# Peptides against a protein of PDB entry 4Z5W: the designs that were tried, part 42

Target 1, 305 residues: chain A of PDB entry 4Z5W
Amino acid sequence: IPDVFLELNKLWYFSAQSNLFNGEMPRSLSNSRSISLLSLRNNTLSGQIYLNCSAMTNLTSLDLASNSFSGSIPSNLPNCLRLKTINFAKIKFIAQIPESFKNFQSLTSLSFSNSSIQNISSALEILQHCQNLKTLVLTLNFQKEELPSVPSLQFKNLKVLIIASCQLRGTVPQWLSNSPSLQLLDLSWNQLSGTIPPWLGSLNSLFYLDLSNNTFIGEIPHSLTSLQSLVSKENAVEEPSPDFPFFKKKNTNAGGLQYNQPSSFPPMIDLSYNSLNGSIWPEFGDLRQLHVLNLKNNNLSGNIP

## One batch from the design tools (peptide; made by RFdiffusion4, then SolubleMPNN)

Design b1_p12_1_s3 (from b1_p12_1, 6 letters changed)
Fold by OpenDDE base, seed 5:
Structure b1_p12_1_s3 (fold): chain B 305 residues (1-305), chain A 12 residues (1-12)
Amino acid sequence: as target 1 above (305 residues)
Amino acid sequence: SPPPGFLDSIPE
């Protein structure tokens, strides 16, 4: 990429995704006063990520995903006072989240999917201080760690939580009950155990639940038949979605189906590929907004209602 | 059939 961004004093949006750009990010780009939206996703960019936050006063969105960047996660990003969205997926950091992210008050959407992030306990302890954080994607990290169940963890404004395919151990964490605005939860493709907790049915905004491919036991909690978002058409206030799309993968090696908005997901309960027993509750018939109920490959018995 | 997939922020 040429070092000409000083001359481009009116450049507000720069997208150069899915090209063959190599080398480092130009110094004039990391000092741009005009850029609000920056996407360099799916290139071969390298070196250390550096942004001059004192110069980049208009930066609101940053997508650097699927690049060959190296070194540390930039600890100065909280100084970018308007920065809301960060996509750092598929950047091999081999690091923990910086302690400075406790001060990241502008942050609304964060992805570190498949970025070799370590220490899930430290990551969640840091990110709970981001009061405006609504979307968090941590898929394909924390391999074989334990999902912390610390009741003091609080994500008050969290709407989307995705921590899939981490081989995480433990149980469904009680601290998620402190997130009353949660709309989408994906904890699929882990080694989570115990029973599915009844308090999940108290998350009135939860329309998408994926607990598939875990080691859950016991009965399906009856409280899931009373999920308010699946009983009634509440006018979901269209909040601004993250500036990055989501992808439903079929496996780790297949191209995902793209969803531009969380609201584009079909209302779903997926409990498939567990060790759940007992009957299917007939009161699942009350979930008139439910599009997908997947209970496949469990130990369920009795009549299908 | 294999398990259903998972959500991510990248296609691959």
Scores: peptide ipSAE 0.540, ipTM 0.922, DockQ to the pose 0.868
Fold by OpenDDE base, seed 1:
Formats: sequence, structure tokens, C-alpha cells
Structure b1_p12_1_s3 (fold): chain B 305 residues (1-305), chain A 12 residues (1-12)
Amino acid sequence: as target 1 above (305 residues)
Amino acid sequence: SPPPGFLDSIPE
């Protein structure tokens, strides 16, 4: 990418995604006062990620996903006082979340999917201080770590939590009960164990639950039949989606189905590929908004209601 | 059948 962005003093949106750009991000771009939306996703850009947050005072969205960047996560990003959305998916950092992210009050949406992030306990301990954090994607990180169940962890404004395919151990964490605005939870493709907790049915905004491909045991909690968002036609408040889309990856080799907004997901309960026992509750029939109930490949018995 | 898919912020 040419180093000409000093002359582009009116440039508000720069998208150069899905090209063949290589080398480093140009210094003039890292110092742009005008840019609000920066997307360089799906290129071959390399070197360190550096942004001069004191210069980039208009930066609101940063998508650098699927690049060949190396080194540390930029600890100065919290100084970008308007930065809301960060997509750092598929950047191989081999790092922990910077401690400075405790101060990241502008942050609303964060993805580190498949970015070789380490220490989930530290990551969650830091990110809980992001009071405006609504979307958190941590898929394909923390390999074989334990999902912390520390009751002090608090994500009050969290709406979308995706921590899939991490081989995480542990149980469904009690601290999620402190996230009453949670709309979408994906903890699928882990090694999570224990029972599905009844308090999960108290998350009145939860319309998409994926606990599939874990090692959960016991009965399906009856409280899941009373998920308010699935009972009533409450207008899913179209809250501002993150500036990055989501993808449902059916197979590792198939292009994921794209969803531009969390509201575009079909209302779903997926508990498939566990070791759940007992009956299917007939009261799942009360979930009039439910599009997908997936209970396959469990130890369930009795009658199908 | 293979397990159901998971969510991600990238297609690949």
C-alpha cells in the first residue's frame, strides 16, 4: 500500500479488503487524522500493527483480520478514544490480551478469533472492565485451557459471546449469569463438562444458544423451556451490530454461512453432541420463536413430545 | 453426521 495518506486529509472510509496487498501498513495510514473506518482484512500485510492513536482521533472501526501481521497486540489501542470495533481474527499474535485493555471504554466489539491468544483467565479478567463491550469473539484460541468460573467476572453489557472450538475444559461459567443482556452464546466445540445450569434459562434476551459438541451430562434444565426471547415475539431490538460479519462454519473446509448481524441468526438451542440424559421437555413447544432445536447425539430417552 | 458448526468472525 503506498504511503500517500497524508494527502488524503478527507478520507473517512478506507476499505482495501480481499486484495493482494503485502508489506507493512504505510506510516501515513497509521497517522491518518481523517480515517474513521479502516478495513484491510484478507490481505498479506506483515510487520507489527502500529496505530498512532494521538493522530487517529477519528478511528472508530479497525479490521485487520486475515493478515500476516506479527508481534504483540498494540497496547496503545485504548488511547484511540473513538475506537469501537476491532477485528483481529486470524492474526497470529501468540500473546495475551494487553493489560491496557482494562481502560478500553470505547470498545464495543472485539474479535481475536484464531489469533493464537493465550491465557483465557487473564483475557476475561481484563475485558470485563470494558464497560461498553457488547460483542466478544474468542473462537479458536486458548487451546486446552480451563474456562474460568470465577463469580467475580462481570460482563454486564455483553450481548454476543463466542468462545467456540478452543478445546476448553471446565463448566458453564457462573459469571455468565451476570450478563442479563446476553442474546447469543456459543461455547460449542469445547471440552466443557458438568450439567447445563438452570440459571441459563433466566437469560431473558438469549435467543441463540450453542453448547454443541461438548461433554455435558445430566438432564436438560427445564428453565430452557421458559427463555422469554423464544416464547414471545418481542421485537429483537436491532442494536448496532459489530462492523464485522459472523460466519457459521459447518465444516472446517466449507465457507461459513455469513450473517451480517446477530439478529440474522435463527433462534436456536443446540445441545447436540453431548452426553445429556432424561426426556425432551414437552414445554419446548412453548418456545414459539424457536427455529432450531438440535438435541441429536445425546443419551436422551422417553417419548418425543 | 459431523458435529454442527461453530460461529466465527471469519469465513475460513
Scores: peptide ipSAE 0.536, ipTM 0.921, DockQ to the pose 0.880
Fold by OpenDDE base, seed 2:
Order: structure tokens, then sequence, then C-alpha cells
Structure b1_p12_1_s3 (fold): chain B 305 residues (1-305), chain A 12 residues (1-12)
């Protein structure tokens, strides 16, 4: 990418996704006062990510995903006072989330998917301080770590939590009960164990639940048959979605189906590929908004209602 | 059948 962004003093949006750009990010781009949305996703950009947050006062969205950047996560990003959305997926950092992210009050949506992020406990302890954080994607990180169950963790405004394919151990963490606005939860493709907690049915906004491909045992909580978002036609207020799309992958090696908004996901309960027992509750019939109920590959018994 | 998929912010 040429170093000409100093001349582009009116440039508000720069999208150069899915090209063959190589080398470092231009220094003039890292100092752009005008740019609000920067997307360089799916290129071969390299070097250290550096943004002059004191200059980049209009920066609201940053997508650098699927690039060959190296080095540390930029600890100064919280100084970009308008920065709301960050997609750093598929950037091999081999790092922990910087402590400075405790101060990242502008942050609303974050993805570090497949970025070799380490220490999930530290990551969640830091990110809980991001009071405006609504979307968190941490898929394909934290390999074989334990998902912290510390009840003091608080993501009060969290709407979308995706921590899939991490081989995480532990249980469904009780601190998620402190997220009453949670709409989408994906903890699939882990090594999570124990029972599915009944308090999940108290998450009245939860329309998409994926706990598939874990090691859960016991009965399906009857409280899941009373998920308000799946009983009633509440018009999901279209909140501003992240500036990055979501992808439902079929497996670790398949291209995902793109969803531009979380609201575009079909209402779903997926508990498949666990060790759940007991019956299928007839009261799943009360979930009139449910599009997908997937209970396959469990130890369920009795009658199919 | 393979397990169902998972969500991500990248296609690949």
Amino acid sequence: as target 1 above (305 residues)
Amino acid sequence: SPPPGFLDSIPE
C-alpha cells in the first residue's frame, strides 16, 4: 500500500480487503486524522501493528484480520478514544491481552479469533473492565486452558460471546449469569464438562445457544423451554452490529457461511455431541421462535415429543 | 455425521 494517506485528508473510509497487499502498513495511514473505518482484512501485510492514536482521532473501526502482522498487540489502542470495533482475527500474536485494555471504554466489539492469544483468565479479567463491550470473539485461542468460573467477572453489556474451538476445560461459567443482555452464546467445540446450568434459561434475550461438541452430562435444564426470546416475538431491536461479519464454520477446515449481523442467525439451541441424558422436554414446543433444536449424539431417552 | 460448526469472525 503506498504511503500517500497524508494527502488524503478527507479519507473517512478505507477498505482494501481481500487483496494481495504486502509489506508494512503505510506510516501515513497510521497517522491519518480523517479515517474512521480502516479495513485491510485478508492481505499479506507484515511488520508491527502501530497506530498513532493521538493522530487517528476519528478511528472508529479497525479490521486487520487475516494478515501476517508480527509482534505485540498494540497496547496504545485504548488511547484511540473513538475506536469501537477491532478485528484482529488470524493475526499470530502469541501474546496475552494488554493490561491497558482495562481502560478501553470505547470498545464495543472485539475479535481475536485464531490469534494465538494466551491466558484466558487474564483476558477476561482485563476485558470485563470494557464497560461498553457487546461482542467478544475469542474462538481458536487459549488451547486447553481452563475457562475461568470466577463469579466476580462481569460483562454486564455483553450480547455476543463466542469462545469456540479452544479445547477449554471447566464448566459453563456462572459469571455469564451477570450478562442479562446476552443474545448469542457459542462455547462449542471445547472440553467443557459438568451439567448445563438452569440459570441459562433466565437469559431472556438468548436466542442462539451453542454448547455442542463438549462433554456435558446430566439432563437438559427444563428452564431452556422458557427462554423468553424463543417464546415471544420480541422484535429484536437491530442494535448496531460489529463492522466485521460472523461466519458459521461447518468444521475447523471449512469456509464459513457469512452472517452480517447476529440477528441474522436462526434462533437455535444446539446441545448436540455431548453426554446429556434424560428426556426431551415436550415444552420445547413452547419455543415458537426456535428454528433449530439440535440434540443429536447424546444419551437422551424416552419418547420424542 | 461430523459435529456441528462453530462461530468465528473470519471465513477460514
Scores: peptide ipSAE 0.543, ipTM 0.921, DockQ to the pose 0.878
Fold by OpenDDE base, seed 4:
Structure b1_p12_1_s3 (fold): chain B 305 residues (1-305), chain A 12 residues (1-12)
Amino acid sequence: as target 1 above (305 residues)
Amino acid sequence: SPPPGFLDSIPE
C-alpha cells in the first residue's frame, strides 16, 4: 500500500479488503486524521500493528483480520478514544490481551478469533472493564483452557458472546447471568461439561443459543421453554451491529455463511452433539419465534411432542 | 452426520 494518505485529508472510509497487499501498513495511514473506517482484512500485510491514536482521532472501526501481522497486540489502542470496533481475527499474536484494555471505554465490538490468544481468565478479567463492550468474539483461541466460572466477572452490556471451537473445559459460567442483555451465545465446539443451567432461561433477550458439540449431561432445563425472546417478538432490541460480519462455519477450513448482523441469525436453540437425557419438553411449542431447534445426537428419550 | 457449525468473525 503506498504511503500517500497524508494527501488524502478527506478520506473517511478506506476499504482494501480481499486483495493481495503485502508489506507494512504505510506510516501515513497509521497517522491519518480523517479515516473513521479502516478495513484491510484478508491481505498479506506484515510487520507490527502500530496506530498513532493521537493522530487518528476519527478512527471508529478497524478491521485488520486475516493478515500476516506479527508482534504484540497494540497496547495503545485504548487511546484511540473513538475506536468502537476491532477485528483482529486470524492474526497470529501468540499473546494475552493487554492490561491497557481495562481502559478501553470506546470499545463496543471486539474480535480476536483465531489470533492465538492465550489465558482466557486474564482476557475476561480485563475485558469486563470495557463497559461499552457489546460483541465479543474469541473463537479458536485458548485451546484446552478452562472457561472461568468466577461469579464476579461482569459483562453488563454484553449482547453477543462467541467463544466457539476453543476446546474449553469447565461449565457454563455463572457470570453470564450478569449479562441480562445477552442476545447471542455461542459456546459450541468446546469440552464444556456439567448440566445446562436453568438461569439461561432467564436471559430474556437470548434468541440464539449454541451449546452444540460439548459434553453437557442431564436434562434440558425446562426454563429454556420460557425464553421471552423466543416466545414474543416484543424484545427484539434493534441495536447497531458490529462493523464486521459473522460467519457460520461448518469446520475450521470451510467458508462460512455470512451474516451481516446478529439479527440476521435465525432464532435458534442448538444443543446437538451432547450427552443430554430426558424428554423433549412439549412446552418448546410455546417458543413461537424459534426457527431452529437442534437436539440431534443426544441421549434424549420419550415421545417427540 | 457432521457436527454443527460454529460462529466466527472471518469466513476462512
Scores: peptide ipSAE 0.528, ipTM 0.918, DockQ to the pose 0.871

Design b1_p12_1_s4 (from b1_p12_1, 7 letters changed)
Fold by OpenDDE base, seed 1:
Structure b1_p12_1_s4 (fold): chain B 305 residues (1-305), chain A 12 residues (1-12)
Amino acid sequence: as target 1 above (305 residues)
Amino acid sequence: EPPPGFLDSVPE
C-alpha cells in the first residue's frame, strides 16, 4: 500500500479487503486523522501493528483480520478513544491480551479468533473491565486451557460470546449468569464437562445457544424450555452489530456461511455431540420462535414428544 | 456425520 494517506485528509472510509497487498501498513495510514473505518482484512500485510492513536482521533473500526502481522498486540489501542470495533482474527500474535485493555472503554466488539491468544483467565479478567463490550469472539485460541469459572467475572453488557473450538476444559462458567443481556453463546467444539446449568435458562435474551461437541453429562435443564426470547415474538431490538460479519463454519477447513448481524442467526439450541441423558422435554414445544433444536448424538432416551 | 459447525469472525 503506498504511503500517500497524508494527502487524503478527507478519507473517512478505507476498505482494501481481499486484495494482494503485502509489506507493512503505511506510516501515513497509521497517522491518519480523517479515517474512521479501516479495513485491510484478507491481505498479506506484515510487520508489527502500529497505530498512532493520538493522530487517529476519528478511528472507530479496525479490521486487520487474515493478515501476516506479527509481534505484540498494540497496547496503546485503548488510547484510540473512539475505537469501537477491532477484528484481529487470524493474526498470529502468540500473546496475551494487554493489561491496558482494562481501560478500553470505547471497545464494543472484539475478535481475536484464531490469533494464537494465550491465557484465557487473564484475557477474561482484563476484558471484563471493558464496560461497553457487547461482542467477544475468541474462537480457535487458548488450546487446552481451562475456561475460568471465577464468579467475580462480570460481562454485564455482553450480547455475543463466542469461544468455540478452543479445546477448553472446565464447566459452563457461573459468571455468565452475570450477563443478562446475552443473546448468543457459542461454546461449541470444546472439552467442557459437567452438567448444563439451570441458570442458563434464565438468560431471557438468549436466542442462540451452541454447546455442541463437548462432554456435557446429565439431563437437559428444564429451564431451557422457558427461554423468553424463544417463547415470545419480542422484537429483538436490533442493537448495532459489530462492523465484522460472523461465519458459521461446518468444519475448520470449509468456508463458513456468512451472517452480517447476530440477529440473522436462526434461533437455535444446539446440544448435539455430548453425553446428555434423560428425556426430551415436551415443553420445548413452547419455544415458538425456535428454528433449530439439535439434540443428536447424545444418550437421550424415552419418547420424542 | 461430522459435528455441527462453530462460529467465527473469518470465513476460513
Scores: peptide ipSAE 0.557, ipTM 0.930, DockQ to the pose 0.877
Fold by OpenDDE base, seed 3:
Structure b1_p12_1_s4 (fold): chain B 305 residues (1-305), chain A 12 residues (1-12)
Amino acid sequence: as target 1 above (305 residues)
Amino acid sequence: EPPPGFLDSVPE
């Protein structure tokens, strides 16, 4: 990318995703006073990520995902006082989340999917201080670590939590009961065990639940038949979505589905590929907004209602 | 059938 952004003093949005750009990020771009949205996703950019947060006073969104950047996660990003959305997916950091992220009050949406992030306990302990954090994607990290169940963890404003395909051990963490605004939970493709906790049915905004491909046992909690968001069409206030889309990966050569907003997800309960037993509750018929109920490959018995 | 796919912020 040429170093010409000093002349572009009115540049508000720069999207150059899915190109063949290589080398380092231009220094003029890292010092842009005008830029609000920067997307360089899916290129071959390299070197260390550096942003001059004192110059980049308008920066609100940063998508650098799927690049060949190296080095540490930029610890100065919390100094970008308007920065809300960060997508650092598929950047091989091999690092922990910086302690400075405790001060990241502007942060609303974060992805580190498949970025070789380590120490999930430290990551969650840091990120709980981000009071405006609504979307957190940590898929394909923390390989074989234990998902912390510490009840002191608090994500009060969390709406979307995705921690899939980490081979995580442990149980569904009780600290998620402190997230009453949770709309989407994906903990699929882990090694989570124990019973599915009944308090999940108290998450009145939860319309998408994926616990598939774990080692859960016991009965399906009857409280899941009373998920308020699936009983009634409450007018989901159009909340500001992340500036990055979500992708449902498919284990088939058929391309994944893209979802531009959390509201674009079909209302779903996926408990498939576990060791759940007991009956299917007839009261699942009360979930009039439910589009997908996936209970396949369990130990369920009795009548189908 | 394989388990269903999971969510990510990037395509496959």
Scores: peptide ipSAE 0.533, ipTM 0.924, DockQ to the pose 0.861
Fold by OpenDDE base, seed 5:
Formats: sequence, C-alpha cells, structure tokens
Structure b1_p12_1_s4 (fold): chain B 305 residues (1-305), chain A 12 residues (1-12)
Amino acid sequence: as target 1 above (305 residues)
Amino acid sequence: EPPPGFLDSVPE
C-alpha cells in the first residue's frame, strides 16, 4: 500500500479488503486524522500493528482480520477514544489480552477468532471492564482450557457472546445470568459438561442459543419453553450491529452463510450432539417465534408432542 | 450426519 494518506485529508472510509496487499501498513495511514472506517481484511499484510491514536482521532472501526501480522496486540488501542469495532480474527498473535483493555471504554464489538489467544480467565477478567462491550467473538482460541465459572464476572451490556470450537471444559458459567440483555449465545463445539442450567430461560432477550456438540447430560430445562423473545414478537430495537459480519460455518465445502446483523439469524435452539435424556416438552409449541429446534443425536425418548 | 457448524467473524 503506498504512503500517500497525508494528502488524502478528506478520506473518511478506506476499504481495501480481499486483495493481494503485502508488506506493512504505511506510516501515513497509521497517522490519518480523517479516517473513521479502516478495513484491510483478507490480505497478506505483515509486521507489527501500530496505530498513532493521538493522530487517528476519527477512527471508529478497524478490520485487520485474515492477515499475516506479527508481534504483540497493540496495548495503546484504548487511547483511540472513538474506536468501537475491532476485528482481529485470524491474526496469529500467540498472546494474552493486554491489561490496558480494562480501560477500553469506547469498545463495543471485538473479535479475536482463531488468533491464538491464550488464558480465557485473564481475557474475561480484563474484558468485563469494557462497559460498552456488546459483541464478543473468541471462537477457535483457548484450546482445552477451562471456562471460568467465577460469579464475580459481569458483562452487563453484552448482547452477543460466541466462544465456539475451543474444546473448553467446565459447565455453563453462572456469570452469564448477570447479562440480561444477551440475545445470542454460541458455546458449541466444546467439551462442556453437567446439566443445562434452568436460569438460561430467564434471559428474556435470548433468541439464538447454540449448545450443540458438547457433553451435556440430564433433561432439557422446562424454562427454555418460556423464553420471552421466542414466545412473543418483541419490538427488536435495531441496535447498531458490529461493523463486521458473522458467518455460520457449515461442514460442507460451501462457504459459511453470511449474516450482516445478529437480527438476521433465525430464532434458534440447538442442543444437538449431546447426551440429553427425557422427553420433548409439549410447551415448545408456545415458542411461536422459534424457527429452528435442533435436538438430533441425543438420548431423548417418549412421544414427539 | 456431521455435527452442526458454529459461528465465526470470518468466512473460512
């Protein structure tokens, strides 16, 4: 990428995603006073990520996903006072979340999917201090770690939590009951065990639940038949979606389905590929907004209601 | 059948 961004003093949006750009980010780009949205996703960019937050006073969104960057996660990002969205997916950091992220008050959406992030306990302890954090994606990290169940963890404004395909051990963590605005939860493709907790049915905004491909046992909690978002048409307050799309990966060679907003997901309960027993509750018929109920590959018995 | 897919912020 050429070092010409000093001359581009009116440049507000720069998208150069899905090209063949190599080398480092140009110094004039890392010092741009005008840029609000920066996307360099899906290139071969390298070197250390550096942003001059004192110069980049308009930066609101940063997408650097699927690049060959190296070194540390930039600890100065909390000094970018307008920075809301960060996508650092598929950047091989081999690191923990920086302690400076405790002060990241502008942060609303964060992805570190498949970025070789380590220590889930430290990551969640740091990120709970981000009071404006609504979307958190941590898929394909923390391999074989234990999901912390510490009741002191508080994500008060969290709406989307995705921690899939980590081989995480433990149980569904009680601290999620402190997130009353949670709309989407994906904990699929882990080694989570125990029973599915009844308090999940108290998350009134929860319309998408994926607990598939775990080791859950016992009966399906009857409280899931009373999920308020699935019983009644709530007026979905169109909240600003993250500036990065979501992808539902399929086990087919076809690319994942793209979803530009969390509201574009079909209302779903997926409990498939567990060791759940007992009957299907007939009160699942009360979930008039439910599009997908997936209970396949369990130990369920009795009649289908 | 293979287990269902999971959510990610990247297509691959």
Scores: peptide ipSAE 0.525, ipTM 0.922, DockQ to the pose 0.850
Fold by OpenDDE base, seed 4:
Structure b1_p12_1_s4 (fold): chain B 305 residues (1-305), chain A 12 residues (1-12)
Amino acid sequence: as target 1 above (305 residues)
Amino acid sequence: EPPPGFLDSVPE
């Protein structure tokens, strides 16, 4: 990418995703006063990620995902006072979340998916201080770590939590009960154990639940049949979605489904590929908004209602 | 049958 962004003093949106750009990010780009949205996703960009947050006063969205950046997570990003959305997926940091992210009050959406992030306990302890954090994607990190269940963790404004394919151990964390605005939970492809907790059915905004491919045991909590978001057409508050799309990966060579907004997900309960027992509750018939109920590959018995 | 896919912020 050429170092010409100093002349582009009106450039508000720069999208150069899905190209063959290599080398470092131009210094003029890292100092752009005009850029609000920067997307360089899916290139071969390299070097250290550095942004001059004192210059980049309009930066609201940053997508650097799927690049060959090296070094540390830029600890100065909280100084980008308007920065809301960060996609750092598929950047091999081999790092913990910086302590400075405790101060990241502008942050609303964060992805570190497949970024070799380590220490989930520290990551969650830091990120809980991001009071405006609504979307958190941590898929393909923390390999074989334990998902902390510490009740003191508080993500008050969390709407989307995706921590899939981490081989995480532990149970469904009770601190999620402190997230009453949770709409989407994906904890699939882990080694989570124990029972599915009944308090999940108290998350009135939860319309997408993926607990598939874990080691959950016991019965399906009857409280899941009373998930309000799946019973009634509540006005899904059209809150501003992350500036990055979501992808449902497929185990087949067929490309994943892209979802531009969390509201584009079909209302779903996926509990498949567990060790759940007991019956399918007839009261799943009350979930009139439910599009997908996936209970396959469990130890369920009795009648299908 | 393989497990269902999971969510990510990037395509495969």
Scores: peptide ipSAE 0.519, ipTM 0.920, DockQ to the pose 0.874

Design b1_p12_2_s1 (from b1_p12_2 with S5P I8L S12E)
Fold by OpenDDE base, seed 4:
Structure b1_p12_2_s1 (fold): chain B 305 residues (1-305), chain A 12 residues (1-12)
Amino acid sequence: as target 1 above (305 residues)
Amino acid sequence: SLPPPGFLTTFE
């Protein structure tokens, strides 16, 4: 990418994703006063990620995902006072989330999916201070760590939580009950155990639940048959979606089905590939908005209602 | 065995 962004003093949106760009980000780009949205996703860019937050006063969205960047997570990003959306997926950091992210009050959407992030306890302890955080994607990190169950964790404004394919141990954490605005939960492809907690059915905005491919036992909580978002067409307030797409992948190397916004996900309960027992509740028939009920590969018995 | 269901990410 040429170092010509100083001359581009009116450039608001720079989208150069899915090209063959290599080398470092040009210094003029990292100092752009005009750029609000920067997407360089799916290139071969290298070097350290550096952004001059004192210069980049208009930066609101940053997508650097699927690049060959190295080094640390930029600890100065919280100084980018308008930065809301960050996608650092598939950047191999091999790091913990910086402590400075406690101060990241502008942050609304964060993805570190497949970024070799370590220490989920520290990550969640830090990120809970991001009061405006609505979307958190941590898929393919924290390999074989324990999902913290510390009740003091509070993500009050969290709408989308995706921590899939981490081989995480532990149980469905009770601190998620402190996120009453949660709309999408994906904890699939972990080693989570215990029972599915009944309080999960109290998340009135939860329309997409993926607990598939875990080690959950016991019955399906009857409270899931009363998920309000799946009973009634609540007008999901179209809150601003993250400026990055989501992908449903069968594996790390396969192309995913793209979803441009969380509202594009079909209303779903996926509890497949667990060790759940008991019956399918007939009251699942009350979930008139449910598009996908996936209960396959469990120990369920009785009649199909 | 059927492959397990897919998971969500933010990369292609």
Scores: peptide ipSAE 0.555, ipTM 0.894, DockQ to the pose 0.867
Fold by OpenDDE base, seed 5:
Formats: structure tokens, C-alpha cells, sequence
Structure b1_p12_2_s1 (fold): chain B 305 residues (1-305), chain A 12 residues (1-12)
């Protein structure tokens, strides 16, 4: 990428995704006063990620995903006072979340999917201080760690939580009950155990639940038949989506189905590939907005209602 | 069509 961004003093949106760009990010780009949205995802860019936050006063969105960047996570990003969305997926940091992210008050959407992030306890302890955080994606990190269940963890404004394919141990964490605005939860492809907790049915905005491919036991909680977002349409507040797409993948190397907004996901309960027993509740018939009920590969018995 | 089984990410 050429070092010409000083001359481009009116450039507001720069998207150069899905090209063959190599080398470092130009110094003039890291100092741009005009750029609000920057996407360089799916290239071969290298070196350290550096942004001059004192110069980049208009930066609101940053997508650097699927590049060959090296070094540390930039600890100065909280100084970018308008920066809301960050996608660092597939950048191999081999690091913990920086302590400076406790002060990241502008942050609304963060993804580190498949970025070799370590220490889930420290990551959640830091990120709970981000009062405006609505979307958190941590898929393919924290391999074989324990999902912390500390009740003091509070994500009050969280709407989308994705921590899939981490081989995480433990149970469904009680601190999620402190997130009453939660719309989407994906904890699939872990080693989570115990029963599915009844308090999940109290999350009135929850329209997408994926607990598939875990080691859950016991009955399906009857409270899941009373999820208000799946009973009636009336409360779907269209909130601004993250400036990055989501992908539903079967594995790390397969092409995913693209979803541009969380609202484009079909209303779903996926409990497949567990050790659940008992019957299917007839009251699942009350979930008039439900598009997908996936209960395959369990120990369920009785009649299909 | 039903969505394929799998987990959510933010990379292609």
C-alpha cells in the first residue's frame, strides 16, 4: 500500500479487503486525521500494528482480520476516543488482552476470533470494564482453559457473546444472568458440563442459543419454552450491528455462511451433540418465532409432541 | 434451507 494518505485529507472510508497487499501499513495511514472506517482484512500485511491515536481522531472502525501482523496487541488503542469496532480475527498474537483495555470506553464491538489469545479469566476481568461493549467474539482461543464462573463478572450491555471452539471446561457461567440484553449466545464446540441452567429462559432478548457439541446432561430446562423473543416479534430493537460480518463455520478451514448483521441469524435453539435426557416439552409449540430447533444426537426419549 | 451446523467466527 503506497504512503500517500497525507494528501487524501478528505478520505473518510478506506476498504481494501480481499486483495494481495503485503508489507507494513503505511505511516501516513496510521496518522490519518480524516479516516473513520478502515478495513484491510484478508490480505498479507505484516509488521506491528501501530496507530497514532492523537492524529486518528475520526477513527470509528478498524478491521485488520486475516493478515500476517506480528508483535503485541496495541495497548494505546483506548486512546482512540471514537474507536467503536475492532476485528483482529486470525492475527496470531500469542498474548493476553492488555490491561489498558479496562479504559476502552468507546469500544462497542471486539473480535479476537482465532488470534491465539491466552488467559480467559484475565480477558473477561479486563473487558467487563468496557461499559459500552455490546459484541464480544473470542472463538478459537483459550484452548483447554476453564470458563470462569465468578459471579462478580458483569457485562451489563452485552448483546452478542461468542466463545465457541475453545475446548473450554466448566459449566454455563452464572455471571451471564447479569446480561439482561443478551440476544445471541454461542458456547458451542467446548467441553462444558453439568446441566443447562433454568435462568437462561429469563433472558427475554435471547433469540439465538447455541450450546451444541458439549457434554451437558439432564433434562432440557422447561424455561426455554418461555423465551419472550421467540414467543412474540414485538421487541426486536434494530440496534446498529458491528461493522464486520459473522461466519458460521463447520471447521476452521471450511468456507462459512456469511451473516452481515446479528438480526440476519435465524431464531434458533441448538442443543445437539450433548447427553441430554427426558422428553421434548410440548410447550416448544409456543415459540412461534423459532426457525431452528436442533436436538439431534442426545439421549432424549418419549413421543415427539 | 437450515443453516449448516457449526460455530460463529468473524473471519472467512
Amino acid sequence: as target 1 above (305 residues)
Amino acid sequence: SLPPPGFLTTFE
Scores: peptide ipSAE 0.554, ipTM 0.887, DockQ to the pose 0.464
Fold by OpenDDE base, seed 2:
Structure b1_p12_2_s1 (fold): chain B 305 residues (1-305), chain A 12 residues (1-12)
Amino acid sequence: as target 1 above (305 residues)
Amino acid sequence: SLPPPGFLTTFE
């Protein structure tokens, strides 16, 4: 990418995704005063990520995913006072989330999916201070760590939580009950155990639940038949989605189905590939908005309602 | 047909 962004003093949106750009990010781009949205995802950019937050006063969205960047997570990003959305997926940091992210009050959407992030406890302890955080994607990190179930953890405004394919141990964490605005939960492809907690059915905005491919036992909580978002067609408030798309993948190397917004996900309960027992509740028939009920590969018995 | 099990990411 040429170092010409000083001359581009009116550049608001720069999208150069899915190209063959290599080398470092241009210094003039890292100092751009005009740029609001920057997407360089799916390139071969290298070097250390550096953004001059004192210069980049208009930066609201940053997508650097799927690049060959190295080094530390930029600890100065909280100084980008308008920065809302960050996609750092598939950047190999081999790091913990910086402590400075406690001060990241502008942050609304964060993805570190497949970024070699370590220490989930520290990550969640830090990120709970991001009061405006609505979307958190931590898929393919924290390999074989324990998902913390510390009741003091609080994500009040969280709408989308994705922590899939981490081989995480532990249970469905009670602190998620403190996220009443949660719309999408993906904890699939972990080693989570215990029972599915009944309080999940109290998350009235939850329309997408993926707990598939874990080690959950016991019955399906009857309270899941009362998920209000799946009973009634509430007008999904078109909340500002992240400026980055989501991809549903079968595995790490599979091509994903792209979803531009969380609202584009089919209303779903996926509890497949667990050790759940008991019956399928007839009251799943009350979930008139449900598109996908996946209960396959469990120990369920009785009649199919 | 139910979609095959899969997880969500933010990379292609």
Scores: peptide ipSAE 0.559, ipTM 0.891, DockQ to the pose 0.576
Fold by OpenDDE base, seed 1:
Structure b1_p12_2_s1 (fold): chain B 305 residues (1-305), chain A 12 residues (1-12)
Amino acid sequence: as target 1 above (305 residues)
Amino acid sequence: SLPPPGFLTTFE
């Protein structure tokens, strides 16, 4: 990418995604006073990620996903006082979340999907201080770690939580009950165990639940038949709109289905590929907004209602 | 059509 962004003093949006750009980000770009939206996703950019937050006073969205960047997560990003959305997916950091992210009050949407992030306990302890955080994607990190169940963890404004394909151990954490605005939960493709907790049915905005491919046991909690977002349309709270798309993938190397916003997801309960037993509740028929109920590959018995 | 089984990410 040429070092000409100093001359582009009116440039508000720069999208150069899905090209063959290599080398480092140009210094003039890292010092741009005008840029609000920056997307360089799906290139071959390299070196360290450095942004001059004192210069980049208009920066609101940053998508650097699927690049060859190396080194540490830039600890100075919280100094970018308007920065709301960050996509760092598929950047191999091999790092923990910086402690400075406790101060990241502008942050609304964060993805580190497949970024070799380590220490889930530290990551969640840090990110809970981001009071405006609505979307958190941590898929394909924390390999074989334990999902912390510490009740003191609080994500009060969280709407989208995705921590899939981490081989995480533990149970569905009780601290998620402190997130009453949660709309989407994906904890699929882990090694989570125990029972599915009944308090999940109290999350009145939850329209997409994926607990598939875990080791859950016991009955399906009857409270899932009373999920208000799936009973009636009227309770559809304002959806989180992160400035990055989502992809539903069968595996890391497969092409995914693209979803531009969370509203594009079909209302879903996926509990497939567990060890759940008991019956399918007839009251699943009350979930008139439900598009997908996936209960396959369990130990369920009785009648199909 | 049912969505394919899989997990959510933010990379292509």
Scores: peptide ipSAE 0.559, ipTM 0.890, DockQ to the pose 0.482

